# Peptides against a protein of PDB entry 4HTP: the designs that were tried, part 41

Target 1, 231 residues: chain A of PDB entry 4HTP
Amino acid sequence: SQTVASHVPFADLCSTLERIQKSKGRAEKIRHFREFLDSWRKFHDALHKNHKDVTDSFYPAMRLILPQLERERMAYGIKETMLAKLYIELLNLPRDGKDALKLLNYRTPTGTHGDAGDFAMIAYFVLKPRCLQKGSLTIQQVNDLLDSIASNNSAKRKDLIKKSLLQLITQSSALEQKWLIRMIIKDLKLGVSQQTIFSVFHNDAAELHNVTTDLEKVCRQLHDPSVGLSD

## One batch from the design tools (peptide; aimed at target 1 P9)

Design b2_p21_5_s2 (made by RFdiffusion4, then SolubleMPNN; from b2_p21_5, 8 letters changed)
Fold by OpenDDE base, seed 5:
Structure b2_p21_5_s2 (fold): chain B 231 residues (1-231), chain A 21 residues (1-21)
Amino acid sequence: as target 1 above (231 residues)
Amino acid sequence: SKEEEELRKRWEELIKEIEEK
C-alpha cells in the first residue's frame, strides 16, 4: 500500500525542523509545524481519495519529530563517540587533525560557534564542505534504515549496523545528517514542548497518548483533526 | 521566505502528480 512517507523527501522534514529551531517565538514554531502537517494531510487525502480505510497516517513523521516517545523500534545502541569514529573513518579525517578532534572532544568548547556539547551541530560544520548538497532519501526510507539499525543492534550484527549507517550518511546532506543525528540521540532541541506538538496535531492527542503510550495509535485514531475520541 | 515558498511549491507539485494519475 502507498504511504505519504514514501513520497515526502526527508530533506523537507529537516528543512521544517530547521525553521522551527531557528524561530524565536512559540507562535512561529507552531506555524512551521502546522504548515507541514496541513500539507501532509492534504497529500494524504489526494493519495487515498478512493480508499477510505487505510492504515497510513502521520506516524512516520511523528516518530522522527518525537523520537523519545518511540516504542516500536528498539534501542539503536549508537552514541556520539561511535558516530565520531565512523565519520573520521568515512571522511578519512586525520586522527590528530582539527576536525577529528572536534568530533571526539565535542563536549569541550574548541570552536567559535558555541556549540560545545551539541554533537549534531559540530558534525554539521565538519560535514558541510564534504557532503552532498541535496539528499535522496524519503521519510519512509529513513525509517526503514533506522528499523534495520535497531533490529541489527538487538541481533548484535555490528557489520550490518555500519552498512545501514553508511547508507544514511552517503545519501544525506549535512543538514539532513544534523537532524538524523538528533533523531538517533533523541534530542531535537526544537524549543517546543511535546504537549505543544500534540495540541497542534489534535486536541485529544495528549490525552490519548497518556493512556496508550502508543504514538502510532494516536496518529491513526486522530488522523482527522475534526473527529474526536468520543466520535 | 524564499525557502518557505519553495517548500510549499514542492508540496503542490507532489499533490498535482497524484491528482493527475
Scores: peptide ipSAE 0.401, ipTM 0.877, DockQ to the pose 0.821
OpenDDE base, seeds 1, 2, 3, 4: peptide ipSAE 0.396, 0.384, 0.395, 0.389; ipTM 0.875, 0.873, 0.876, 0.873

Design b2_p21_5_s3 (made by RFdiffusion4, then SolubleMPNN; from b2_p21_5, 10 letters changed)
Fold by OpenDDE base, seed 3:
Structure b2_p21_5_s3 (fold): chain B 231 residues (1-231), chain A 21 residues (1-21)
Amino acid sequence: as target 1 above (231 residues)
Amino acid sequence: SAEEEALRRRWEELIAEEEAK
C-alpha cells in the first residue's frame, strides 16, 4: 500500500532533526518539528483523499525520532565499535591513521570540536569529505533496511546485516549517516524531551503511550490532532 | 533559510502531485 513514508526523502527528516538540534530555544525546536509534522499530515490527506480507513500514519517517522520506544523490530545488535570497524573497512582508512583512531577512540577527546563521546558526530566529520553522493533513500526504505538488520540479527546472519548496513551507508550523505547512527544507537540528542515530542504530536499522545507502550497505535489512533481519545 | 525553503517546496510538490490525480 502507498504510504507517506514511501514518498518522503530520509534527507528531509535528517535536515529537520539537524535544525532541531541546532536550535537553542525550546520554542524553535518545537517549531521545526511541528512544521515537519504538519507537512506530513497535509500530504497524508492528499495521498489518501479517497481512502478514509487507512493504517498509514506518522509512525514510520516517529519510530526514527523516538528510537528508544521501538518495540516492533528487535535489537539491531550494533554498537559504536562495530560501526567504527565497518567505516574503517568501507572507507579504506589506515588502521593507524588519525581518522580510524578517532572512530575507535571516540570517547577520548581528539579535537577542538568537543565531540568526545558522540560517535555520530565523529563519524560525520570523517564522512563529510568522503561522502560525495546525495542521499536517495526514503523514510520507508530506511525502515525496511533497519527491519532487515533487526531480523537478520535475530537470525544471526552477520553477512546480511553487513549488506543492509552497506546499502544504508552507500545511499546516504554524511549528514544522513550521522542521524542514522543516532537512530541505531537510540540517542538523537535533539535537546527536547520525549514528552515534548508527544505533546506536539497530540495532546493525548503521552497518556496513550503510557498505557499501551505501542508507538504505532499512538500514531494511528491520534493521527488527527483534533480528535481525542475520548472521541 | 534556503534549506527550509527547499524542504517546503518539496512538500508542496508532493502534495500538488497527489492533488492533480
Scores: peptide ipSAE 0.471, ipTM 0.913, DockQ to the pose 0.950
OpenDDE base, seeds 1, 2, 4, 5: peptide ipSAE 0.456, 0.449, 0.463, 0.470; ipTM 0.908, 0.908, 0.911, 0.912

Design b2_p21_5_s4 (made by RFdiffusion4, then SolubleMPNN; from b2_p21_5, 10 letters changed)
Fold by OpenDDE base, seed 1:
Structure b2_p21_5_s4 (fold): chain B 231 residues (1-231), chain A 21 residues (1-21)
Amino acid sequence: as target 1 above (231 residues)
Amino acid sequence: SAEEEALRKAWEEKIKEIEEK
């Protein structure tokens, strides 16, 4: 069955997240998220116009926006140091070079941008002159690759983890990789709380999540913003 | 912004493509 996630470019989500991050006020951050969500819901209605009982929901996007709440997918086993080494290898960066050292020593305040401690931002600047301008992955494809990484981590198949990571990286722009890294590390730095995201999604979302701890159930049961838990 | 408008149009086009099928 077709899903909304199979039609939405990962780049569109990343662009939205970038706008949210750059926005100063809570209201503007909320606006950008709401616009993406509304577009998703409209697309869902169009895609599933003739299908009443679908399991498709905002879940594929929500689990990337709130990666800390992921319960279906097991741990990736990926840290900043692993990603740094991977990028050095992939980009053939000299080990003693400026860019390799920036990635490895990402916590050290080196540079003019004040991005110390934010590996994703450091990676972005290293990648920007070296990566494609536009990625080719959908949200579904990103989730499929992340599922593969988690499964292979559980199976202790490091070679296959690397393979899936390379597929993600080689098919993503620098901006998309910035956000992908943040999703993997589970720190988006959006400047909005989990509660705010839930409140924008549905008035009852926070309550249902507190009871079930199941993000997919929250997204599925509260897909319609006009239908509450008591309905 | 131009980027916001581009995103909006992209969604509208995708919706239109589905509705025309």
Scores: peptide ipSAE 0.241, ipTM 0.801, DockQ to the pose 0.841
OpenDDE base, seeds 2, 3, 4, 5: peptide ipSAE 0.207, 0.139, 0.064, 0.121; ipTM 0.794, 0.702, 0.656, 0.709; seed 5 fails the geometry check

Design b2_p21_6 (made by RFdiffusion4)
Pose (drawn by RFdiffusion4):
Structure b2_p21_6 (pose): chain A 221 residues (1-106, 117-231), chain P 21 residues (1-21)
Amino acid sequence: SQTVASHVPFADLCSTLERIQKSKGRAEKIRHFREFLDSWRKFHDALHKNHKDVTDSFYPAMRLILPQLERERMAYGIKETMLAKLYIELLNLPRDGKDALKLLNYGDFAMIAYFVLKPRCLQKGSLTIQQVNDLLDSIASNNSAKRKDLIKKSLLQLITQSSALEQKWLIRMIIKDLKLGVSQQTIFSVFHNDAAELHNVTTDLEKVCRQLHDPSVGLSD
Amino acid sequence: EMEEVYEEWLEHYQELREELE
């Protein structure tokens, strides 16, 4: 019943992605990612130490790191233009004000929102990776159910409980373009030698994370 | 064991987040 994702602050995933994006070289981008992945694996063993048929895996994090491969969740129905309106309303931004104009006159949208949010209020987030995933699930379902009001509420929960950095990365997760500077092939190869292959055949991110959870156990086994 | 590993995680990643400040 328990998951690694319920114990990991979304902020730690975001700080990792930030350092990846910021790194100039491939080796350094891989290092930052590998550290998070390796810690996730060590904690998985400690958490599920004496457990039986464990289905937990790196999937809750991997689906955010490779969001373009997201298949379980339906479309979010979220445009950058409506996030701008959501922030103007939420932050009580005067429309003639400098910050409101930056959002309206839209180095992607996530960065503009980052610069707007950075000097404001909350500096430390509270959400875990699991809670972020649960809320993204509610947003995707409510888009399918044509419930734009419930989408606004769920997105408001995500935004108001998160730091500027988490919001920058959450926006990018929703738009599905992280701009990390490291390819999907590279990310799969760091995770597992066989991961790129398994994803080609299955097109199933959760299956790949679960089946190839152990790096020393290959597809042949 | 789990609580020890978790504590180390929280300390380690908290320090990394502070470096971004």

Design b2_p21_6_s1 (made by RFdiffusion4, then SolubleMPNN; from b2_p21_6, 13 letters changed)
Fold by OpenDDE base, seed 2:
Structure b2_p21_6_s1 (fold): chain B 231 residues (1-231), chain A 21 residues (1-21)
Amino acid sequence: as target 1 above (231 residues)
Amino acid sequence: DFEKVLEEMRKRFEEVRESLL
């Protein structure tokens, strides 16, 4: 069956996240998230107009927005150092060059941007002049590749992990890769709390998640913002 | 321009909604 996630470009989510991060006020951050969510829900209603019993929900997007709450997908086994080495190899960066050293020593403030400790932001500036302007992946495809990485990590298949990572990076813009890295590392730095995201999604979302710790159940059961848990 | 990208996303969703009506 078709899902909303199979129709939404990953670039659209990343652009929304970028706008949220850049916004200074809480109200503006909430507005950007709400606009994306509303568009998703409207798309869902249109896509599933003639189908009453669907399992499709906001979960594919929510698990990328709140990656620290992921329980279905196991650990990726990927750290910043691994990504740094991969980028150095993929981009054919000189090992002793400025960009390679920036990636490897991302915790040291060497740049004018004040990005010390933010590997994803450092990677962004290295990638920006070298990557595609627009990616081609949907949210569904990103999740499929992330599932593959987690599964292969569990199976200790390093070659297949690398293959899936390369597929992600080669089909993504620099901006998309910045956010993808943050999703993998599980730190988006949006400047809004988990509680705020849940409150915008549904009034009962935080409570249901506290009880179930199941993000998919939260997204599925509370898909309709007008229908509560007690309904 | 992120506002432009968001607008394009909205337009895409609207177009799909209209096509499915």
Scores: peptide ipSAE 0.079, ipTM 0.702, DockQ to the pose 0.061
OpenDDE base, seeds 1, 3, 4, 5: peptide ipSAE 0.042, 0.065, 0.010, 0.053; ipTM 0.678, 0.694, 0.370, 0.700

Design b2_p21_6_s2 (made by RFdiffusion4, then SolubleMPNN; from b2_p21_6, 13 letters changed)
Fold by OpenDDE base, seed 3:
Structure b2_p21_6_s2 (fold): chain B 231 residues (1-231), chain A 21 residues (1-21)
Amino acid sequence: as target 1 above (231 residues)
Amino acid sequence: DYEKVLEEMRKKFEEIRKSLE
């Protein structure tokens, strides 16, 4: 069956996250998230106009926005050091070069950007002059690749993990990769709380999540903002 | 019907993306 996630570019989510991160006030952060959510719901209604009982929901996006709450897929087994080594190899960076050292020593402040300790930001600046300007992946494709990584990590298939990572990297812009890294590491640094994200999504979302700890169930049952948990 | 909505979304977020890069 067709899903909203199969049509929405991953770039759209990343652009939204970037706008949220750059916004200083809570109200602005909420506005940007709401804009993406409303667009998603509008497309959902159009896509499923003739099918009232669908299982499709905001879950594919929500699990990327709140990666700490992921319970469906297992651990990726990916750390910053692994990504650093992968980028050095993929981009053919000299091991003793400035960019390779930045990636490997991401915890040490280098330069004027103040990005010490934020691997995703360091990676972004290294990738920006070297990557495609526009990615080609949908949210569904990103989730499929992440599922593959988690599954292969559990199965200890390192070669297949690398294959999926390479597909993610080669089909993503620098900005998309920045956010993808943060999703994998499970630290988006949005400056907005989990509670705020839930509250914008649905008034009963936080409560339902506290009881079920099932993010998909929350997104499915509370898909309509006008229909409450007790309805 | 949904194709029109999708196209509108694509245009909107493409403009947003261009403004961020």
Scores: peptide ipSAE 0.528, ipTM 0.939, DockQ to the pose 0.955
OpenDDE base, seeds 1, 2, 4, 5: peptide ipSAE 0.230, 0.099, 0.520, 0.365; ipTM 0.829, 0.699, 0.937, 0.892

Design b2_p21_6_s3 (made by RFdiffusion4, then SolubleMPNN; from b2_p21_6, 13 letters changed)
Fold by OpenDDE base, seed 1:
Order: structure tokens, then C-alpha cells, then sequence
Structure b2_p21_6_s3 (fold): chain B 231 residues (1-231), chain A 21 residues (1-21)
């Protein structure tokens, strides 16, 4: 069945996240998130206009925005060091070269960018001159690939993990990869709390999540901002 | 209606991308 996530480019989510990160004020951060969410809901209503009882919701996006709350997928088993090595290999970077060393020593960079400890930002600058300007993945496709990674990690299939990672990397811009890395590592550095994200999504979202710990259920039951838990 | 909503969404996100480039 058709989902909103199958129509929304991953680049659009990444652009929204980038705006949130760059915004200094809480109000601006909230505005950017709200605009994305409202657009999603409008698209949902149009897509499912003649269909009742759909299971489609904001969940595909929410689980990428709040990856630390993921309960459906198993662990990825991916760390920064693994990604560094993968990028060095994929980009054919000299192991003793500046860019390879930046990736491997991301915690203590010698650069002027002030991105110490943020692997995703270090990766972004290495990738920017080497990657596609525009990615081709939808949010659904990204989730499918992440599901594959988690499943194959559980099954100890390292070769298949690498295959899925390569698909993600080769079909993503540098900006998209920055955010993808943060999603995998489960640290988006948005500057807004989980509580704020829930409060913007729905007034009852935090409460329902506290009870159920089920992010999909939260997104599905509270899809309509005007319909509360007591309704 | 669907196509109009899709177009609006695409235009909005495209604008956002351009502002970040």
C-alpha cells in the first residue's frame, strides 16, 4: 500500500533537520519541525482521502527524528570507526592522508571547524566534494535499508550490512549522509528535547509514549492533532 | 486535489533545499 514515506524524499527530511540545527532559538526550531509535520499531515489526508482505517502515520519520519526511541529494529551494530573505515575504502582515500586521518581521529580534529567529537560533521566535509549533489532515496527506502542493516546485524551477516550501507551512501548527498550517520549513531544534535518534539506533534504524545513506549502507536493513535486520548 | 497537495509539498521542500545550498 502507498505511504506518505514512499513519496517524501529523504533529502526533504534532512533539509528540515538542517534548518532545525542551524536555528538558534527554540521557537524557530519548533517552527521548522511544525512546518514539516503539517505538510506531512496534509499529504496524508490527500493520499488517503478515500481510504479509512489506514495504518500509515508519521512513524517512518518520527523514528528517524527520535532514533533513540527505536524499539522495532534491532541494533545496527555500527560505530563511527566502522563508518570511517568504510568511507576510506569507498572513497579510496589514502590511509595516511589528511581526510582519512580526520575520519579516524574525529574526536581530536586538528581542523578549524570546531567539530571535535561530531563524526557526522567531519564526514560531511570529507564527503561534500566527492558525493552527489542530490540524493534519490525516499524516507521509506531509507527505513527499508536500515531495517535490512539491523536484521543482518542480528544474523551476523557483515557482507550484507556493507551492501546496504553502500546503497545508502551511493544514493545520498553529503548533507543526507551527515544526517543518516546521526540517525544510525542515534544522536541528531538538534538542540530540542524529546519532550518538545512530542509536544509539537500532539499534546498527548509524551503521556502516551510514557505509558506504551511504542513510538508507532503514538504516531498512529495521535495522528490527528485535534483528537486526544480521551476522545 | 492530491496532485495539488503533492506539488505544494514538493515546492516547499525544494525551496528549503535551495536555501541550504
Amino acid sequence: as target 1 above (231 residues)
Amino acid sequence: DFEAVLKEMEERFSKRRKELE
Scores: peptide ipSAE 0.046, ipTM 0.698, DockQ to the pose 0.882
OpenDDE base, seeds 2, 3, 4, 5: peptide ipSAE 0.026, 0.033, 0.011, 0.042; ipTM 0.606, 0.692, 0.403, 0.698

Design b2_p21_6_s4 (made by RFdiffusion4, then SolubleMPNN; from b2_p21_6, 13 letters changed)
Fold by OpenDDE base, seed 5:
Structure b2_p21_6_s4 (fold): chain B 231 residues (1-231), chain A 21 residues (1-21)
Amino acid sequence: as target 1 above (231 residues)
Amino acid sequence: EFEKVLKEMKEKFEKERKSLE
């Protein structure tokens, strides 16, 4: 079945997240999220115009925006050190070179940008001159690859984990990889609370999530902003 | 209608992406 996530580029989500992060005020952050959500809902309505009772929802995007609330997908088993080593290998960086050392020692302030401790930002600057300008992955494809990583981590299939990671990396821009890393590490640093994200999505979203702890149920049951839990 | 909405969405996000670069 066709989903909205199969048509939305991952780059579009990343651009939205970047705008949210760069915005100083809460109102502006909310505006950027709302605009993305509204576009998603319009696309859903158009895609499913002749279909009733579809299971498609905002869940594929929401689980990437709030990765700390993920309960369906098991642990990735990926840490910053693993990603650093992978990038050094993939980009053929000299191990004693400046960029390799930045990735490995990401917690130590070595640069003027104040990015100490933020591996994703350090990776971004290393990747920017080396990666594609535009990625090719949809939100669905990103989720499929992340599912593969989690499943293979559980099965202890390290070779297949590496394969999926390489596919993510080689088909993503530097900006997309910055956000992908933050999704994997489960820290987006958006500067907006979980409650704010839920409140913009639906008035009853926070309550339903508190009861169910199921992000997919929240997105599916509260897909229509005009239909409440008591309706 | 679907194709129109998709096109408009893509154009919007492309414009936004270019403004970040």
Scores: peptide ipSAE 0.309, ipTM 0.866, DockQ to the pose 0.979
OpenDDE base, seeds 1, 2, 3, 4: peptide ipSAE 0.093, 0.045, 0.044, 0.010; ipTM 0.753, 0.628, 0.636, 0.413; seed 2 fails the geometry check

Design b2_p21_7 (made by RFdiffusion4)
Pose (drawn by RFdiffusion4):
Structure b2_p21_7 (pose): chain A 221 residues (1-106, 117-231), chain P 21 residues (1-21)
Amino acid sequence: SQTVASHVPFADLCSTLERIQKSKGRAEKIRHFREFLDSWRKFHDALHKNHKDVTDSFYPAMRLILPQLERERMAYGIKETMLAKLYIELLNLPRDGKDALKLLNYGDFAMIAYFVLKPRCLQKGSLTIQQVNDLLDSIASNNSAKRKDLIKKSLLQLITQSSALEQKWLIRMIIKDLKLGVSQQTIFSVFHNDAAELHNVTTDLEKVCRQLHDPSVGLSD
Amino acid sequence: STEETETRLTELLTELEEERS
């Protein structure tokens, strides 16, 4: 019943992505990712130490790291133009004000929002990776159910409980373009030698994470 | 950053042991 994702602050995923994006070279981008992945694996073993048929995996984090491969969640129905309106309303921004104009006159949207949010209020987030995933699930379901009000509420929960950095990365996760500077093939190859292959056949991110959880155990086994 | 990751992992493992105790 328990998951690694329920114990990991979304902030730690975000700080990892930030350092990855900030790194100039491939080797350094891989290093930052590998450290998070390796810690996730060590904590998985400690958490599920004496457990039986464990289905937990790196999927809750991997689906955020490779969001373009997201298949389980339907479309979010979220445009950058409406996030601008949501922030203007939420932050009580005067429309003639400098910050409101930056959002309205839209180095992607996530960065503009980052610069707007950085000097403001909350500096430390509270959400775990699991809670972020649960809320993204509500947003995708409510888009399918044509409930734009419940989408606003769920997105408000995500935004108001998160730091500027988490919000920058959450926006990128929703738009599905992280701009990390490291390819999907590279990310899969760091995770597992066989991961790029398994994804080609299955187009299934959770299956790949679960089946190839152990890096020393290949597809042949 | 490596040291901080390692420290965070240690913290999670200590919390897990305390919960079991």

Design b2_p21_7_s1 (made by RFdiffusion4, then SolubleMPNN; from b2_p21_7, 12 letters changed)
Fold by OpenDDE base, seed 2:
Structure b2_p21_7_s1 (fold): chain B 231 residues (1-231), chain A 21 residues (1-21)
Amino acid sequence: as target 1 above (231 residues)
Amino acid sequence: WSEEVQKRLEERLEELKKEEE
């Protein structure tokens, strides 16, 4: 069965997240999220126009936007240090070079950008001159790879974890990787609360999530913004 | 979504509709 997530580039989600992060005001942040959501709903309606009992929802995107609420996928077992080492290896960075040291010592940045402790931003600047300008992954593919990482972490299959990470990295732009890192670390730094995201998605979303703690259920049951919990 | 991607998605949706007919 076709899903919206199988058609939406991961780059589009990342560009939206970037716009949200760069926006100064709450209203502007909300606008960018709403625009993405509205486009998703329109695409859903077009994709599923002649199909009844569709289980497709915003869940594939929502679980990336609110990664701290993920309950289906197990822990990745990935930390900043692991990613740093992987990037050094993949990019063939000199170990004593400036960029390698930035990645390894991300907590004490010597740079002018004030990105102390934000590994994703440090990685972004290292990756920007070295990576593809445009990624090729869909939201579905990103989720599949993340599922693979989590499952292999549970199974203690380190080689397979590395394989999936390499696939993510090699098929993503620097911007996409910045956001992917933040998704894995479960801190997007969007400057909007979980409550705000839920409120924009559906008026009853926060309540349903508080009761069920099931993000997929929230996305599925409240897919239509005009249909409430009592309907 | 970027206008370019939105257009591409619309085009793909049109193609999918034609395949189902």
Scores: peptide ipSAE 0.132, ipTM 0.764, DockQ to the pose 0.337
OpenDDE base, seeds 1, 3, 4, 5: peptide ipSAE 0.081, 0.072, 0.110, 0.121; ipTM 0.666, 0.688, 0.725, 0.736; seed 4 fails the geometry check

Design b2_p21_7_s2 (made by RFdiffusion4, then SolubleMPNN; from b2_p21_7, 11 letters changed)
Fold by OpenDDE base, seed 3:
Structure b2_p21_7_s2 (fold): chain B 231 residues (1-231), chain A 21 residues (1-21)
Amino acid sequence: as target 1 above (231 residues)
Amino acid sequence: WSEEVQKRLQERLKKLEEEEA
């Protein structure tokens, strides 16, 4: 069955997240998230106009926005040091060169950018002059590749993990990779709380999540913002 | 990605697929 996530570019989510991060104040951050969510719901209604009771929901996006609440996927087994080594290899960076050292020593301040300790931001600046300007992945494809990584990590298939990572990297812009890294590491640095995200999604979302701890169930049951838990 | 990096990546992906077969 067709899903909204199979049609929405991953770039659109990343652009929204970038706007949220750059926005000053809670109200502006909420506005950007609400605009993305409203667009998603509108597309859902159009896509499923003739099909009632579909299982499709905001879950594919929500699990990337709140990666700390992921319970379906097992651990990726990916750390910043692994990604640093992969980028050095992939980009053929000199191991003793400036960019390789920035990636490996991401916790140490290097240069004028106050990006110390933020691996994703350091990676962004290294990738920006080297990557495609526009990615080609949908949200569904990103989730499929992340599922593959988690599954292969559980199976200890390192080569297959590397294959999926290479597919993600080669089909993503520098900005998309910045956010993808943050999703994998499970730290988006949006400047908005989990409670704020839930409150914008649905008034009962935080309560249902507290009871079920199931993000997919929250997204499915509370898909319509006008229909509450008691309804 | 530069054409050279893309070519190298495709070659690596192909090699990984051959090792899985």
Scores: peptide ipSAE 0.024, ipTM 0.591, DockQ to the pose 0.022
OpenDDE base, seeds 1, 2, 4, 5: peptide ipSAE 0.022, 0.019, 0.018, 0.018; ipTM 0.555, 0.532, 0.451, 0.511; seeds 2, 4 fail the geometry check

Design b2_p21_7_s3 (made by RFdiffusion4, then SolubleMPNN; from b2_p21_7, 12 letters changed)
Fold by OpenDDE base, seed 5:
Structure b2_p21_7_s3 (fold): chain B 231 residues (1-231), chain A 21 residues (1-21)
Amino acid sequence: as target 1 above (231 residues)
Amino acid sequence: WSKEVEERLEQRLKELEEKEK
């Protein structure tokens, strides 16, 4: 079955997240999220016009926006140090070189951008001059690869984890990788609360999530903003 | 959203309109 997530480029989500992060005020942050959500709902309605009972929802995007609430996918087993080593290998960076040291010592203030402790930002600046291609992954494909990583982590298949990571990296821009890293580490630094995201999505979303702790159920049951829990 | 996604949406809407005729 066709899903909205299979049509939406991961780059579009990342661009939205970037706009949210750069926005100073709560109102502007909310606007950018709302615009993305409205476009999603509009596309859903068009895509599923002749199909009333679909399981498709905003869940594929929501689980990337609120990765700390992920309950379906198991732990990735990936830390910043693992990613640093992977990038050094993939980009063939000299181990004693400036960029390799920045990735490995990401917590140490280097004074360059004030991004000490934010591995994703440090990685972005290392990747920016080296990743010239436009990303080609959809939101669905990103989730499939992340599912693979989590599953293979549970199965202790390190080789397959590396394979999926390489697919993500080689098919993503520097900006997309910045956000992908933050999704994996589960810290997006958007400057907007979980409660705000839920409130924009649906008036009853926070309540339903508090009871069920099931993000997919929240997205499916409250897909229509005009239909409440008591409806 | 990217222009490409918007174009796909517009195309889908046109296809739906044609089926209703």
Scores: peptide ipSAE 0.031, ipTM 0.631, DockQ to the pose 0.202
OpenDDE base, seeds 1, 2, 3, 4: peptide ipSAE 0.025, 0.027, 0.026, 0.024; ipTM 0.619, 0.651, 0.616, 0.617

Design b2_p21_7_s4 (made by RFdiffusion4, then SolubleMPNN; from b2_p21_7, 12 letters changed)
Fold by OpenDDE base, seed 5:
Structure b2_p21_7_s4 (fold): chain B 231 residues (1-231), chain A 21 residues (1-21)
Amino acid sequence: as target 1 above (231 residues)
Amino acid sequence: WSEEVEERLKKRLEELEKKEA
């Protein structure tokens, strides 16, 4: 069955997240999220106009925006050090070179950008001159690859984990990879609370999530902002 | 989404509708 996530480029989500992060005020952050959500709902209504009772929802995007609330897929088993080593290998960076050392020593301030401890930002600057300008992945494809990583981590298939990571990296821009890293590490640094995200999504979302701890259920049951839990 | 993204998705939807007709 067709899903909204199969049509939305991952780049579009990343651009939205970038705008949210760069926004200083809560109101502006909320606006950017709301605009993305409204566009998603509009496209959903159009895509499913002749189909009632679809299971499609905002969940594919929400689980990337709130990755710390992920309960469906198992742990990735990926840390910053693993990603650093992978990038050094993939980009053929000299191990004693400046960029390799930045990735490996990401916790130590080495530059003027103040990005110490933020591996994703350090990776972004290394990747920016080396990667594609535009990625080719949809939100659905990103989730499929992340599912593969989690499944293969559980199965201890390191080679298949590497394969999926390489696919993500080679098909993503530097900006998309910055956000992908943050999704994997489960720290987006958006400057907006989980409660705020839920409140914008639906008035009853925080309550339903507190009871169920099921993000998919929240997105599916509260897909329509005009229909409450009691309805 | 940007206006450009919305237009692109709208166009894609229209193309899908034409194939189903």
Scores: peptide ipSAE 0.040, ipTM 0.665, DockQ to the pose 0.497
OpenDDE base, seeds 1, 2, 3, 4: peptide ipSAE 0.027, 0.007, 0.023, 0.011; ipTM 0.627, 0.366, 0.605, 0.384; seed 2 fails the geometry check

